# Peptides against a protein of PDB entry 3EFO: the designs that were tried, part 98

Target 1, 262 residues: chain A of PDB entry 3EFO
Amino acid sequence: SQLADLYKSCETDALINFFAKSAFKAVLHQPLKVIREILVNQTAHMLACYRKNCASPSAASQLILPDSMKVLPVYMNCLLKNCVLLSRPEISTDERAYQRQLVMTMGVADSQLFFYPQLLPIHTLDVKSTMLPAAVRCSESRLSEEGIFLLANGLHMFLWLGVSSPPELIQGIFNVPSFAHINTDMTLLPEVGNPYSQQLRMIMGIIQQKRPYSMKLTIVKQREQPEMVFRQFLVEDKGLYGGSSYVDFLCCVHKEICQLLN

## One batch from the design tools (peptide; made by RFdiffusion4, then SolubleMPNN)

Design b2_p11_3_s3 (from b2_p11_3, 5 letters changed)
Fold by OpenDDE base, seed 5:
Structure b2_p11_3_s3 (fold): chain B 262 residues (1-262), chain A 11 residues (1-11)
Amino acid sequence: as target 1 above (262 residues)
Amino acid sequence: SVPHHLIDIPE
Protein backbone atom coordinates (compact mmCIF):
# COMPACT_ATOMS: atom_id res chain seq x y z
CA SER B 1 0.00 0.00 0.00
CA GLN B 2 0.96 3.62 -0.38
CA LEU B 3 1.05 4.07 3.37
CA ALA B 4 3.20 1.03 3.88
CA ASP B 5 5.67 2.31 1.33
CA LEU B 6 5.71 5.67 3.04
CA TYR B 7 6.62 4.23 6.40
CA LYS B 8 9.21 1.91 4.90
CA SER B 9 10.97 4.73 3.12
CA CYS B 10 10.76 7.32 5.87
CA GLU B 11 14.05 8.81 6.99
CA THR B 12 13.82 9.91 10.59
CA ASP B 13 16.86 12.14 10.42
CA ALA B 14 15.40 14.05 7.49
CA LEU B 15 12.05 14.24 9.20
CA ILE B 16 13.55 15.65 12.38
CA ASN B 17 15.46 18.19 10.35
CA PHE B 18 12.23 19.23 8.69
CA PHE B 19 10.33 19.41 11.96
CA ALA B 20 13.10 21.39 13.59
CA LYS B 21 13.31 23.97 10.83
CA SER B 22 9.55 24.22 10.55
CA ALA B 23 9.16 24.69 14.27
CA PHE B 24 12.00 27.17 14.52
CA LYS B 25 10.52 29.16 11.66
CA ALA B 26 7.13 29.11 13.35
CA VAL B 27 8.64 30.63 16.49
CA LEU B 28 8.54 33.95 14.70
CA HIS B 29 4.76 34.04 14.47
CA GLN B 30 3.30 31.40 16.78
CA PRO B 31 3.35 30.85 20.54
CA LEU B 32 5.82 28.27 21.75
CA LYS B 33 3.06 26.30 23.41
CA VAL B 34 1.25 25.96 20.12
CA ILE B 35 4.40 24.89 18.32
CA ARG B 36 5.11 22.19 20.89
CA GLU B 37 1.55 20.96 20.68
CA ILE B 38 1.76 20.77 16.92
CA LEU B 39 4.94 18.72 17.08
CA VAL B 40 3.48 16.29 19.58
CA ASN B 41 0.26 16.03 17.61
CA GLN B 42 2.10 15.40 14.37
CA THR B 43 4.16 12.70 16.03
CA ALA B 44 1.11 11.08 17.54
CA HIS B 45 -0.84 11.24 14.29
CA MET B 46 1.94 9.66 12.28
CA LEU B 47 2.32 6.83 14.73
CA ALA B 48 -1.41 6.41 15.18
CA CYS B 49 -1.84 6.13 11.45
CA TYR B 50 0.85 3.49 11.35
CA ARG B 51 -0.70 1.53 14.18
CA LYS B 52 -4.09 1.67 12.55
CA ASN B 53 -3.19 0.96 8.96
CA CYS B 54 0.21 -0.70 8.78
CA ALA B 55 1.02 -2.46 12.02
CA SER B 56 0.07 -5.90 13.19
CA PRO B 57 -2.11 -6.02 16.27
CA SER B 58 -0.22 -5.66 19.52
CA ALA B 59 -0.92 -5.19 23.19
CA ALA B 60 -2.44 -1.88 24.16
CA SER B 61 0.41 -1.35 26.58
CA GLN B 62 2.95 -1.41 23.79
CA LEU B 63 4.05 1.46 21.63
CA ILE B 64 4.55 0.38 18.04
CA LEU B 65 7.16 2.14 15.95
CA PRO B 66 7.93 1.39 12.33
CA ASP B 67 11.59 0.52 11.94
CA SER B 68 12.16 3.67 9.93
CA MET B 69 10.91 5.70 12.88
CA LYS B 70 12.52 3.69 15.64
CA VAL B 71 14.35 6.72 16.96
CA LEU B 72 11.76 9.32 16.01
CA PRO B 73 10.42 9.72 19.56
CA VAL B 74 13.79 10.29 21.15
CA TYR B 75 14.79 12.88 18.57
CA MET B 76 11.40 14.55 18.76
CA ASN B 77 11.75 14.81 22.50
CA CYS B 78 15.17 16.35 22.06
CA LEU B 79 13.69 18.88 19.66
CA LEU B 80 10.90 19.71 22.09
CA LYS B 81 13.45 20.20 24.84
CA ASN B 82 15.60 22.56 22.84
CA CYS B 83 15.90 26.01 24.33
CA VAL B 84 14.31 27.56 21.25
CA LEU B 85 11.03 25.83 22.00
CA LEU B 86 11.05 26.04 25.78
CA SER B 87 8.96 28.72 27.43
CA ARG B 88 11.23 29.29 30.39
CA PRO B 89 12.37 32.67 31.65
CA GLU B 90 15.73 31.20 32.60
CA ILE B 91 16.61 30.89 28.94
CA SER B 92 17.93 34.09 27.45
CA THR B 93 16.61 35.53 24.23
CA ASP B 94 20.12 35.59 22.88
CA GLU B 95 20.58 31.89 23.42
CA ARG B 96 17.28 31.17 21.71
CA ALA B 97 18.20 33.33 18.76
CA TYR B 98 21.62 31.79 18.49
CA GLN B 99 20.48 28.20 18.47
CA ARG B 100 17.58 29.00 16.18
CA GLN B 101 19.90 30.42 13.57
CA LEU B 102 22.27 27.49 13.91
CA VAL B 103 19.62 24.87 13.33
CA MET B 104 18.02 26.77 10.47
CA THR B 105 21.19 26.27 8.47
CA MET B 106 21.97 22.70 9.51
CA GLY B 107 21.88 19.78 7.18
CA VAL B 108 20.29 16.49 8.07
CA ALA B 109 23.44 14.96 9.54
CA ASP B 110 24.27 18.10 11.49
CA SER B 111 20.86 18.41 13.09
CA GLN B 112 20.79 14.75 14.00
CA LEU B 113 24.04 15.03 15.91
CA PHE B 114 23.03 18.36 17.37
CA PHE B 115 19.81 17.08 18.89
CA TYR B 116 21.23 13.75 20.00
CA PRO B 117 24.91 13.81 20.90
CA GLN B 118 27.39 11.02 20.65
CA LEU B 119 28.36 9.71 24.06
CA LEU B 120 31.37 7.42 23.89
CA PRO B 121 32.79 5.32 26.72
CA ILE B 122 36.44 6.25 26.46
CA HIS B 123 37.43 4.05 29.38
CA THR B 124 36.63 1.02 27.26
CA LEU B 125 38.99 1.93 24.46
CA ASP B 126 40.92 -0.79 22.79
CA VAL B 127 44.20 0.78 21.81
CA LYS B 128 44.64 -1.87 19.17
CA SER B 129 41.35 -1.10 17.48
CA THR B 130 40.83 1.56 14.84
CA MET B 131 37.09 1.53 15.38
CA LEU B 132 35.21 4.05 17.43
CA PRO B 133 33.72 2.71 20.61
CA ALA B 134 30.02 2.09 20.48
CA ALA B 135 28.04 5.08 21.63
CA VAL B 136 25.83 4.76 24.66
CA ARG B 137 22.49 6.38 25.31
CA CYS B 138 22.68 9.98 26.46
CA SER B 139 21.56 9.44 30.02
CA GLU B 140 23.15 9.68 33.43
CA SER B 141 22.19 6.06 33.91
CA ARG B 142 24.81 5.14 31.35
CA LEU B 143 27.59 6.96 33.15
CA SER B 144 29.71 5.41 35.86
CA GLU B 145 31.92 6.86 38.54
CA GLU B 146 34.69 4.68 37.23
CA GLY B 147 34.17 5.75 33.65
CA ILE B 148 35.46 8.35 31.24
CA PHE B 149 33.12 9.53 28.51
CA LEU B 150 33.45 11.74 25.48
CA LEU B 151 30.36 13.66 24.41
CA ALA B 152 30.02 15.55 21.14
CA ASN B 153 27.07 17.24 19.46
CA GLY B 154 28.82 18.87 16.53
CA LEU B 155 29.26 22.15 18.37
CA HIS B 156 30.71 21.14 21.72
CA MET B 157 32.92 18.36 22.93
CA PHE B 158 33.09 17.24 26.55
CA LEU B 159 35.40 14.83 28.25
CA TRP B 160 33.63 13.68 31.40
CA LEU B 161 35.58 11.93 34.13
CA GLY B 162 34.06 9.97 36.95
CA VAL B 163 35.32 10.59 40.46
CA SER B 164 36.69 7.07 40.50
CA SER B 165 38.20 7.11 37.04
CA PRO B 166 41.14 4.74 36.79
CA PRO B 167 44.37 6.51 37.70
CA GLU B 168 46.17 4.74 34.89
CA LEU B 169 43.76 6.24 32.37
CA ILE B 170 44.02 9.66 33.94
CA GLN B 171 47.76 9.42 33.68
CA GLY B 172 47.44 8.17 30.15
CA ILE B 173 45.28 11.08 29.08
CA PHE B 174 46.53 13.95 31.21
CA ASN B 175 49.91 12.79 32.47
CA VAL B 176 48.89 13.48 36.05
CA PRO B 177 48.76 11.01 38.92
CA SER B 178 45.17 11.42 40.03
CA PHE B 179 41.71 12.80 39.43
CA ALA B 180 42.41 15.71 41.74
CA HIS B 181 45.33 16.84 39.62
CA ILE B 182 43.31 17.23 36.43
CA ASN B 183 43.10 20.82 35.30
CA THR B 184 39.62 21.46 33.96
CA ASP B 185 40.60 24.83 32.53
CA MET B 186 42.46 23.23 29.68
CA THR B 187 40.80 23.11 26.28
CA LEU B 188 43.37 20.83 24.70
CA LEU B 189 44.58 17.44 25.76
CA PRO B 190 48.29 17.16 26.37
CA GLU B 191 50.33 15.21 23.90
CA VAL B 192 51.33 12.47 26.29
CA GLY B 193 52.34 10.17 23.48
CA ASN B 194 51.21 6.82 24.83
CA PRO B 195 48.90 4.56 22.85
CA TYR B 196 45.85 5.44 24.90
CA SER B 197 46.36 9.16 24.48
CA GLN B 198 46.95 8.73 20.79
CA GLN B 199 43.84 6.64 20.41
CA LEU B 200 41.73 9.21 22.20
CA ARG B 201 43.11 11.99 20.06
CA MET B 202 42.38 9.97 16.98
CA ILE B 203 38.80 9.44 18.08
CA MET B 204 38.39 13.12 18.74
CA GLY B 205 39.76 13.81 15.31
CA ILE B 206 37.34 11.43 13.68
CA ILE B 207 34.44 13.04 15.49
CA GLN B 208 35.59 16.45 14.36
CA GLN B 209 35.86 15.34 10.75
CA LYS B 210 33.29 16.68 8.33
CA ARG B 211 31.73 18.88 10.98
CA PRO B 212 31.10 22.47 9.94
CA TYR B 213 32.23 23.88 13.27
CA SER B 214 35.32 23.29 15.34
CA MET B 215 34.20 21.78 18.61
CA LYS B 216 35.71 23.27 21.73
CA LEU B 217 36.83 20.70 24.26
CA THR B 218 35.63 21.04 27.83
CA ILE B 219 37.05 18.84 30.56
CA VAL B 220 34.41 17.94 33.11
CA LYS B 221 34.98 16.36 36.48
CA GLN B 222 32.09 14.56 38.06
CA ARG B 223 30.46 16.42 40.94
CA GLU B 224 32.11 19.70 40.08
CA GLN B 225 30.04 22.71 39.12
CA PRO B 226 30.77 22.55 35.38
CA GLU B 227 29.20 19.11 35.27
CA MET B 228 25.83 20.81 35.24
CA VAL B 229 26.52 22.10 31.76
CA PHE B 230 27.51 18.64 30.63
CA ARG B 231 24.37 17.10 32.04
CA GLN B 232 22.26 19.31 29.80
CA PHE B 233 23.48 17.20 26.92
CA LEU B 234 22.24 13.99 28.48
CA VAL B 235 19.13 14.48 26.41
CA GLU B 236 17.28 11.35 27.45
CA ASP B 237 17.12 12.61 31.02
CA LYS B 238 14.74 15.22 32.32
CA GLY B 239 15.72 18.65 31.13
CA LEU B 240 17.06 21.27 33.47
CA TYR B 241 14.64 23.92 32.26
CA GLY B 242 11.77 21.65 31.44
CA GLY B 243 10.93 18.89 29.09
CA SER B 244 10.37 15.25 29.76
CA SER B 245 12.74 12.38 29.96
CA TYR B 246 12.67 10.03 27.02
CA VAL B 247 10.70 7.52 29.06
CA ASP B 248 8.15 10.12 30.04
CA PHE B 249 7.85 11.28 26.47
CA LEU B 250 7.20 7.75 25.28
CA CYS B 251 4.39 7.52 27.77
CA CYS B 252 3.03 10.82 26.56
CA VAL B 253 3.14 9.79 22.92
CA HIS B 254 1.56 6.46 23.69
CA LYS B 255 -1.25 8.16 25.53
CA GLU B 256 -1.89 10.53 22.64
CA ILE B 257 -1.92 7.69 20.14
CA CYS B 258 -4.41 5.77 22.24
CA GLN B 259 -6.62 8.82 22.45
CA LEU B 260 -6.55 9.21 18.68
CA LEU B 261 -7.45 5.60 18.06
CA ASN B 262 -10.11 5.25 20.76
CA SER A 1 3.08 -5.31 7.06
CA VAL A 2 5.83 -2.85 7.83
CA PRO A 3 8.60 -4.07 10.13
CA HIS A 4 8.18 -2.51 13.53
CA HIS A 5 9.70 -2.07 16.95
CA LEU A 6 7.71 -2.61 20.13
CA ILE A 7 8.25 -0.66 23.32
CA ASP A 8 6.60 -1.65 26.56
CA ILE A 9 5.02 1.36 28.17
CA PRO A 10 4.97 1.28 31.94
CA GLU A 11 1.59 1.80 33.58
Scores: peptide ipSAE 0.418, ipTM 0.913, DockQ to the pose 0.890
Fold by OpenDDE base, seed 1:
Structure b2_p11_3_s3 (fold): chain B 262 residues (1-262), chain A 11 residues (1-11)
Amino acid sequence: as target 1 above (262 residues)
Amino acid sequence: SVPHHLIDIPE
């Protein structure tokens, strides 16, 4: 059917880019609450249509996502949690305007990375491999106190270090003997020159490649104050300014789909 | 017919 073909050919990243630009244009003449409701409704309607017309029967307690839209909800939640669409006085008008303009000019690849960052477990690096480590979901639950993670969203790059990160890796990256000796004020990694350091630099270079902006590096130690900024990019978690976790959003979407089909 | 993912929604 034509509907089945549509869902098979759907590109979620392009769709999110479209929704983002549409929503960010709408903020100029519509209330934020209305815009958010429209986005949720559109998501629910698309998925309800799929469930009704294309999907095999399943339990009512299960949310059905076509493969082409398997990450649509998480991206949509990220969009909804963007400062441009949040009605919080803590967010400055300048910040809203800045991010709005950024997204309005972003291509599909840029907006994808912007809304859902790459989070890489670099403590698992194979120095003999040219392959990038597999990205993990952007949630605190995927971090470990023994781990070192690199996060990038096209604008910012963070190197997060667990309190129990391996001293040998710390030595390899920073040329210091321990976690306590790491200077978080640095924006550049030292030229240590060992295989691990070189591999990390290569990964950072690959991430930076083809991005329109040079990403500033921020070193983040677990349990220190600056970690709060880093945690804002763990987009699947509950947002600082009232945004839902991904799990909560899935429940919300599922409920709305059920209402549409009842 | 269209490949899909199932997510269990907690009650």
Scores: peptide ipSAE 0.421, ipTM 0.913, DockQ to the pose 0.898
Fold by OpenDDE base, seed 4:
Structure b2_p11_3_s3 (fold): chain B 262 residues (1-262), chain A 11 residues (1-11)
Amino acid sequence: as target 1 above (262 residues)
Amino acid sequence: SVPHHLIDIPE
């Protein structure tokens, strides 16, 4: 059917870009609450339509996502949790304006990365490989106290270090003997020159490639105060300013779909 | 049919 074909060919990244720009435009003349409700409603309607017309019957307790929209909910939640759409006094007008303008000019690929960061397990690097490590889900559950992770969203880059990060990796990256010796005030990695360091630098370079903005590097130690900033980019977790976790959002969407269909 | 993913929604 034409409808089935539509869902098969749907490009979620393009949709998110569209929704983001539409929402961010609407901020100028509509209440934020209304905008958020519209976004959730649109998400639910799209998925309800699929469930009704295209999907095979499934249990009422299961959310059905077409493959083309597999990541639609997570990106939508990220959009909803963006500071531009949050009515929190803690978020400055300047910050909202800045991010709004940024997104309004972003292409599809840029907005995708912006809303859902790339989180790479750097501690798993193969210095002999030219391939990037596989990204993990942006959640605390995917972090490890023994791990080192690189996060990038096109605007910011973070190097997160677990409290139990391997000393050999710390030495390789920072040329210091231990976690405690890492200086988090630096915005550039030292030129250590070993294969691991070079590989990491290469990866960082690749991530930076074709991005319209130069990403500032922030070194983050687990359990230190600055980690809270990093945690904001773990977009599948509960937001600092009232945003839902991805799981909670799925529940919300599912309930709305059920309401639409029943 | 359109390929899809099923997600169990917790109570």
Scores: peptide ipSAE 0.407, ipTM 0.910, DockQ to the pose 0.881
Fold by OpenDDE base, seed 3:
Structure b2_p11_3_s3 (fold): chain B 262 residues (1-262), chain A 11 residues (1-11)
Amino acid sequence: as target 1 above (262 residues)
Amino acid sequence: SVPHHLIDIPE
């Protein structure tokens, strides 16, 4: 059917790019709450239509996503949680204006990375392997106190250190004996020259590759104040300023779909 | 039908 073909051919990354730009344009003449409601409504309507016309029968308690839209909800939630669409006074007008302008000029690949960062467990690196570590979901639940993670969203790059990060890795990366000795004010990693350091630098280079902006590196220690900034990029968790977790958003979307179909 | 992904939603 025509609808089936439409859902099969849907490109979520392109759709999110479109929704983001449309929403950010609408900010100029519509209330933020209305824009957010429209986005949720559009998401629910698309998925309701699929459930009604294209999906195989399933339990009412199950959310059904076409494969092409498997990650639509998570990206939509990220969009909804973006500072441009939030009315919180803690968010400066300048920051909203800045991010709005950035996204308005982003291509599909850029916006995808911007809304959902890469989070890489670099503590798992095998110096003998040329493979990049597999990205993990952007949630605190995926972090480890014993781990070291690299996060990048095309604009910012963070190196997050768990409080129990292996001293040998700390030595390998920073050439210091312990976690306590790491200087978080630095924006560049030292050139230690060992295989691990070289591999990390290579990964950072790959992440930076083909990105229109140079990502500044921020070193973040777990449980230190700057970690709060880092946590804002764990987009599947609850937002600092009232944004929903991914799980909560799924529930919200599901409820709205059910309302549309009942 | 279009291939799909199912997510269990807690009530």
Scores: peptide ipSAE 0.417, ipTM 0.914, DockQ to the pose 0.908

Design b2_p11_3_s4 (from b2_p11_3, 6 letters changed)
Fold by OpenDDE base, seed 1:
Structure b2_p11_3_s4 (fold): chain B 262 residues (1-262), chain A 11 residues (1-11)
Amino acid sequence: as target 1 above (262 residues)
Amino acid sequence: SVPHVEIEIPE
């Protein structure tokens, strides 16, 4: 059917780019609450239509996502939690205006990375491999106190270090003996020259490639104050300013779908 | 049919 073909060919990253630009245009003449409701409704309607017309029967407790839209909810939640669409006085008008303008000019690939960052387990690097480590989900639950993670969203790059990060890796990256000796005011990694350092730098270079902006590096130690900023990019977690976790959003979407189909 | 993913929603 034409509908089945549509869902097979759907590109979630393109949809999110479209929805983001549409919403960010709408903020100029519509209340934020209305815009958020429209986005949720659009998501629910698309998924309800799939369930009604294209999906096999399933239990009511199951949320059914076509493969082409399997990540639509998580990206949509990220969009909804963007400062441009949040009605919080803590967010300055300047910040909203800045991010609005940024997204309005972003291509599909840029907006995808912007809304859902890459989070890479650097502590698992194979120095002999030319492949990037597999990204993990952007949630605190995926971090490890023994781990080192690199996060990038096209604008910022963070190197997060667990309190129990391996001293040998710390030495390899920073040329210091321990976690306590790491200077978090640094915006550049030292030229240590060992295979691990070189591999990390290569990965950072690959991530930076084809991005319109040079990403500034921020080094973050677990349990230090600056970690709060880093945690804002763990987009699947509950947001600081009242945004839902990914799990909570899935429940919300499921509820809306059920209401549409009942 | 279109390939899909099923997610259990907690009550």
Scores: peptide ipSAE 0.323, ipTM 0.884, DockQ to the pose 0.906
Fold by OpenDDE base, seed 5:
Structure b2_p11_3_s4 (fold): chain B 262 residues (1-262), chain A 11 residues (1-11)
Amino acid sequence: as target 1 above (262 residues)
Amino acid sequence: SVPHVEIEIPE
């Protein structure tokens, strides 16, 4: 059917880019609450239409997503939690204006990475492999006190270190004996020259490749004040300024779909 | 049919 073809060919990244630019344009003439409601409504309607017309019968407790839209909810939630669409007094007008302008000029690939960062477990790095480590979900639940993670969203790059990160890796990356000796004021990794350091630098280079902006590196120690900034990029978690977690958003979308179909 | 994924939504 025509609808089936539509859902098979849907490109979520392009759709999110469209929704983002549409919403960010609408900010100039519509209330933020209305814009958010429209986005949620559109999401629910698309998924409700699929469930009604294209999906096989499933249990009412199941959220059914076409394969082409399997990541639509998480990206939509990230969009909804962006400072441009949040009506919180804690968010400055300048920050909203800045991010609005950035996204309005982003291509599909750029906006995809911007809304959902790449989070890489660096502590699992195979120095003999040229492959990037598999990204993990952007949630605190995926972090570990023993881990080291690299996060990038096309604009910012963070190297997060757990309080119990391996001393040998710390020495490999920073050429210091312990976590306590790491200087978080640095914006460049030292050229230690060992395989691990070289591999990490290679990964950082790959991430930076073909990005329109040079990402500044921020070193983040777990449980230090700057970690709060890093945690804002764990987009599947509950937002600092009232945004829903991914899980909560899924529940919200599911309820909305059920309401549309019943 | 269109390939799909199912997510269990807890009550």
Scores: peptide ipSAE 0.333, ipTM 0.888, DockQ to the pose 0.903
Fold by OpenDDE base, seed 4:
Structure b2_p11_3_s4 (fold): chain B 262 residues (1-262), chain A 11 residues (1-11)
Amino acid sequence: as target 1 above (262 residues)
Amino acid sequence: SVPHVEIEIPE
């Protein structure tokens, strides 16, 4: 059917880009609460329509997502949790204005990366491979105290180090003997020159490639205060400023879909 | 039919 074809061909990244720009335009003349409600409503309506017209009957406890929209909820939640759409006094007007303007000019690929960062487990790097490590979901549950992760959202780059990061990797990256010796004030990795260091630098270069903005590097040590900033980019987790976790958002969307169909 | 994923909602 025509509707089925529509859902098959849907590009979620383009849709999110559209929703983001529409919402960020709307903040100038509509209350944030209304904008958020509209976004959730639109999400629910699209998915309800699919369930009603394109999906086979399934249990009421199941949320059904077409493959083309399997990541729509997570992106939508990220959008909803963006500082531009949050009515929190802790977020400065300047920050909102800045991010709003950035997103308003972003292409589809840029906005996708912006809302859902790339999180790479670089402790698993194969120095002989030219391939990037597979990204993991942006959640604390995917971090490990023994791991080292690189996060990038097109604007910021973080190198997160677990408290139990392998000393050999620390030595390889920073040329220091232990986690405690890592200087988190640096914004550039040292030119250590070993294969691991070179591979990491190459990966960072690839990530930076084709991005419109130069990403500043922030070194983050687990359990130190600056880690809280990094945690904000774990977008599937509960937000610092009242945003829902991805799981909670799924529940919310599911409930609204059920309400629409019942 | 359109390929889809099913997510069990934890309630």
Scores: peptide ipSAE 0.334, ipTM 0.889, DockQ to the pose 0.867
Fold by OpenDDE base, seed 3:
Structure b2_p11_3_s4 (fold): chain B 262 residues (1-262), chain A 11 residues (1-11)
Amino acid sequence: as target 1 above (262 residues)
Amino acid sequence: SVPHVEIEIPE
């Protein structure tokens, strides 16, 4: 059917790009609350239509997503949690304006990375392997106190270090004896020259590749104040300013779909 | 039908 073909060919990254730009344009003329409601409504309507017309019958407790849109909810939640669409006084007008303009000029790949960062467990690096570590979901639950993670969203790059990160890796990356000795004020990694350091730098280079902006590196120690900034990029978790977790958003979308189909 | 994923949603 025509609808089936539509859902098969749907590109979530393109949709998110479109929704983001549409919403960010709309902020000039519409209240933020209305814009957020429209985005959720559009998401629910798309998925309800699929469930009604293209999906096999399933239990009401099941959220059904076509494969092409399986990550639509997580990206939509990220969009909804963006500072441009939030009415919090803690968010400056300048920051909203800045991010709005950035996204308005982003291509599909850029916006995808912007809304959902890459989070790489670099503590798992094998110096004998040329393969990059697989990205993990952007949630605190995927971090470990023993781990070291690199996060990038095309604009910012963070190197997060667990409080119990291996001293040998600390030495390998920073050329210091322990976690406590790491200077978080630095924005560049030292050129230690060992295989691990070289591999990390290579990964950072790959991440930076084809990105329109140079990402500033921020070193973040677990449980230190700057970690709060880092945690804002764990987009599947609950937002600092009242944004929903991914799980909560799924529930919200599911409820709205059910309402549409009842 | 279009391939899909199912997610159990707690009520």
Scores: peptide ipSAE 0.323, ipTM 0.885, DockQ to the pose 0.919

Design b2_p11_4_s1 (from b2_p11_4, 4 letters changed)
Fold by OpenDDE base, seed 5:
Structure b2_p11_4_s1 (fold): chain B 262 residues (1-262), chain A 11 residues (1-11)
Amino acid sequence: as target 1 above (262 residues)
Amino acid sequence: PPPPEILYQEP
């Protein structure tokens, strides 16, 4: 069907870019609440249309998504949780203005990475591999006290270290004997020169490639104060200033779809 | 309420 073809050709990253720019433009003349409602409604309508016209019969308890839009909800939730669209007094006007302008100039690839960061388990690196490690979902539930993770969203880069991260990896990366010895004020990794260090640097280089801005590196120790900033980029979790977790948003979307189909 | 089960259908 024509509708089926439409969904086949649909790309989530392009949609998110469109929705983001549309919403951020609307901020200038519409209340934030209205903008958020429109975004949710549009999401629900698109998915409801798919379920009604394209999807195979399934249980009502299931959220049926076309393959091309399988990650639309998570990206949409990230958009909704962006400071530009939040009506929180804790968020400065300057910050909203800054991020608004950034996104308005972003291409499809830029906005995709911006709204949903890459979170890479660095502690699992294979020094003999030329491939990036498989990214994990941006949630605290995917972190481990024994792990080391690199997060990047095109603007910022974080190296998160668990309190129980392997000393051998710490030494490999920082050339210090323990977690306690890591200086979090550094914005550059030392030139240690071992294979693990070189591999990490290569990965960081690959991530930086084709990005319009040079990402500043922030070293984050688990349970230290700067970790709070890092956690804000775990976009599938509940935000500090509000906003739903991914799971909660899925429930919300599902309910709205059901309402549209009834 | 529990989250819905997600099913992806191939285009």
Scores: peptide ipSAE 0.027, ipTM 0.676, DockQ to the pose 0.823
Fold by OpenDDE base, seed 4:
Structure b2_p11_4_s1 (fold): chain B 262 residues (1-262), chain A 11 residues (1-11)
Amino acid sequence: as target 1 above (262 residues)
Amino acid sequence: PPPPEILYQEP
């Protein structure tokens, strides 16, 4: 059907870019609560229309998404949890203004990365491979105390180290013998020169490639205070300022879809 | 309650 074709042609990244810019424009003349409601409603309506007109019959308990929009909810949730759309006094006006302006000028690829960061398991690097490791979902559940992860959202880059990170990797990256010896005040990795270090640097370079902004590197140790900043970028988890987890948001969207269809 | 079951369908 024509409608089915339309959904097939939809690209979530473009939609999110549109929704983000629309919402961020609306912030200037509409209450945040209204904007958030509109975003959720629009999401539900789009998905409800698909289910009604394009999807095969299914139980009401099932959330049916078109393949092209399967990640729309997660991105939408990320958008909803962005500081620009949050009415929290903890978020400065300057920060909101800054991020608003950034997003307003972002291309589709930039906004996609911004709202849903890349989280790469660096501890799994194959020094013989030129390929980036497969990104994992941005959730604490995907971290491991034994792991090292690189997170990037186009503006910031974090190197997160588990408390039980392999000493050999720590040595490879930082040229220090243990986790405790890592200096988190540095914003640049040392040029150790070993294959692992070089590979990591290469990966970081690739991530930085074609990004409009230079991403500052922050080294984060698990269970240290600065980790809380890093955790904010685990966008599938519950937000710091009251935002829903992805799972909770899915439930919310599902309920709204059901209301629209029944 | 558990989250809904998610099914992905090609349009």
Scores: peptide ipSAE 0.031, ipTM 0.700, DockQ to the pose 0.858
Fold by OpenDDE base, seed 3:
Formats: structure tokens, sequence, C-alpha cells
Structure b2_p11_4_s1 (fold): chain B 262 residues (1-262), chain A 11 residues (1-11)
């Protein structure tokens, strides 16, 4: 059908860019609550329309997403959880203004990375491979105490180290004997010169490539105070300021879809 | 990002 063809042609990254800029423009003349409601409603309506007109028959209780918009809900939830759209007093006007301005000038690729960061398992690196490791979902549940992860959103870069991360990797990256010896005040990795260090530096370079801003590196140790800042970028988890987890948001959207179709 | 899991409403 014509409608099915339309959904196949949809590009989620372009939609998110559009919704973000539209919402952030609307902040100037509409209440935040209204903007959030509109975004949720738009998401539900688009998906309900697909379920009604394009999807194959299935159980009513099943969430059915078009392939072209599989990741639309997760991005939408990230948008809804952005400080620009939150009414929390803990968020300064300056921070809202800053992030609003940033997003308003972002291209499609920039906004995609901004709203959903890359989270890479660095501890799984193959020094003989030129490919980037496969990204994992941005959730604490995907971290491990034995792991080392690199997170980047186009503006910030974090290197997260588990409390039980392998000493050999710590030595390979930082040239220190243990987790306790890592200096988290550094913003640059040392030039250790081994293959693992070089591979990590290459990956960081690739991530930085074609990004409009230079990403400052922050070293984060698990269970230390700065980890809380890092956790804010685990966008599928429940937000610090009351934002929903991705799972909760999906349930919410699913409920609205069902209501629209009943 | 990785694709989401399909969710079901509890009966």
Amino acid sequence: as target 1 above (262 residues)
Amino acid sequence: PPPPEILYQEP
C-alpha cells in the first residue's frame, strides 16, 4: 500500500532531528508539559497508524513497530528526558539555554549521536581488527565490573573502568599496576605504545572524526563520585530527574497505541 | 543503537 511505502521510506534520525528542533523551538511559547504530551502523542499516533493500516495481523497485546522506526521510541524518550524539556529546578537556565542552542544547530548525524551515545566495550578489543567494537545498549545493565567501556555523544567522551577491570588492560592503557593507581584527573591517555593502547587511540580518533566539536575525555572509575555524571548518559535507564527508562516509555507508548486502536 | 525488544501487555 501507499501508506506502507511511506513508512518504509521514513528515516528515524531525520525524524528525531525534526522533533527535537520543533520541540526546542516550541519551548519559547508553550508550556513544557504540553510539549512533552505532544511528543508522546505524535509517537503513539504514528505507531498506531502503522499497526492499524500496515502491520500484519497479530495479538493485540503485542507491540508492533515498523522496521524503519524501530529505534524511534528510544530516541523520543531521550528527547523527552533532555534538560531542555524538564521542569526540574535543579536544572539551571544556563544549561537549558546551552543545550537548546546546541541541538538547534545540529545536523541529523549530530543529533542522533547526541541523544543516543555510542557505548563501546573496550575490554573486548581485537588489536588485529580495524573495525570498531559493536556498541552495546546505553544501560547500566550492560556494564560489567570486569569491563572497560568508552562512551561518546559527540560532545563528551568517557572511559569507564569497572572496579575489577583486568590489570593487564589497565597497565596497557595507563601504564599503572592497578585500578587504584589510575589518575582520573587526566584528560589524555598516556602514550604507552603497546598494540592495545594504539588500538584504543585509533578508536577514539575514529569516533572524533567528522564531529564538529572536540570531545574532552573523562576517565571514570566505577563507584567513585564522578561515575554519577557518566550514568546520566546511560539513556535507557531511569533519569536522574525523574525521566522514564526506555522500557517504561515503551510500555507507556504501547498503552497509548492500544487506547487509540480500541 | 541495538533494536528494542518486543514488549507484550500482561493479560
Scores: peptide ipSAE 0.044, ipTM 0.697, DockQ to the pose 0.104
Fold by OpenDDE base, seed 1:
Structure b2_p11_4_s1 (fold): chain B 262 residues (1-262), chain A 11 residues (1-11)
Amino acid sequence: as target 1 above (262 residues)
Amino acid sequence: PPPPEILYQEP
């Protein structure tokens, strides 16, 4: 069917870019509550239409997503949790205006990375490999106290270190003997020159290569105060300012889909 | 419902 073909050709990254720009334009003349409701409604309607007209028969309790839109809900939730669409007094008007303007000028690839960061387990790096490590889901549940993770969203880059990070890796990256000796005030990694350090720099370079802005590096130690800023980029978790976790959002969307189909 | 274990990876 024509509908089936439409869903097959759908690009989630293009859709989220469109929805983001549309919503961020709408904030100038519509209430935030209405905008959020429209976004959720549009998401539910698209998915309900697929289930009704394209999907194979399945139990109503199951959430069926087309392959092309499997990640649409997670991106939509990230959009809904963006400061521009949140009605919180803690968020300054300047910050809202800044992020609104940023997104309004972003291409598809930029907005995709902006809304859902790359989170890479660099403690698993093979120094002989030319491949990037596989990204993990942006959730605290995917972190490890023994791990070191690199997070990038096109604007910021974070190097997160677990409290039990391997001393040999710490020395390899920072040229210091232990976790306690790491200086988190630095924005540049020292040039240690060993294979692991070089591989990490290569990865950072690859991440930076296609981005329009130079990403500032922030070094974050687990359980220190600056980690709270880092955790805001774990977009699948519950937001600080009342945003839902990805799981909770999926439940919300599923309920709305069911209502539309009943 | 369980979330899909799908991540976007840039080529």
Scores: peptide ipSAE 0.047, ipTM 0.665, DockQ to the pose 0.086

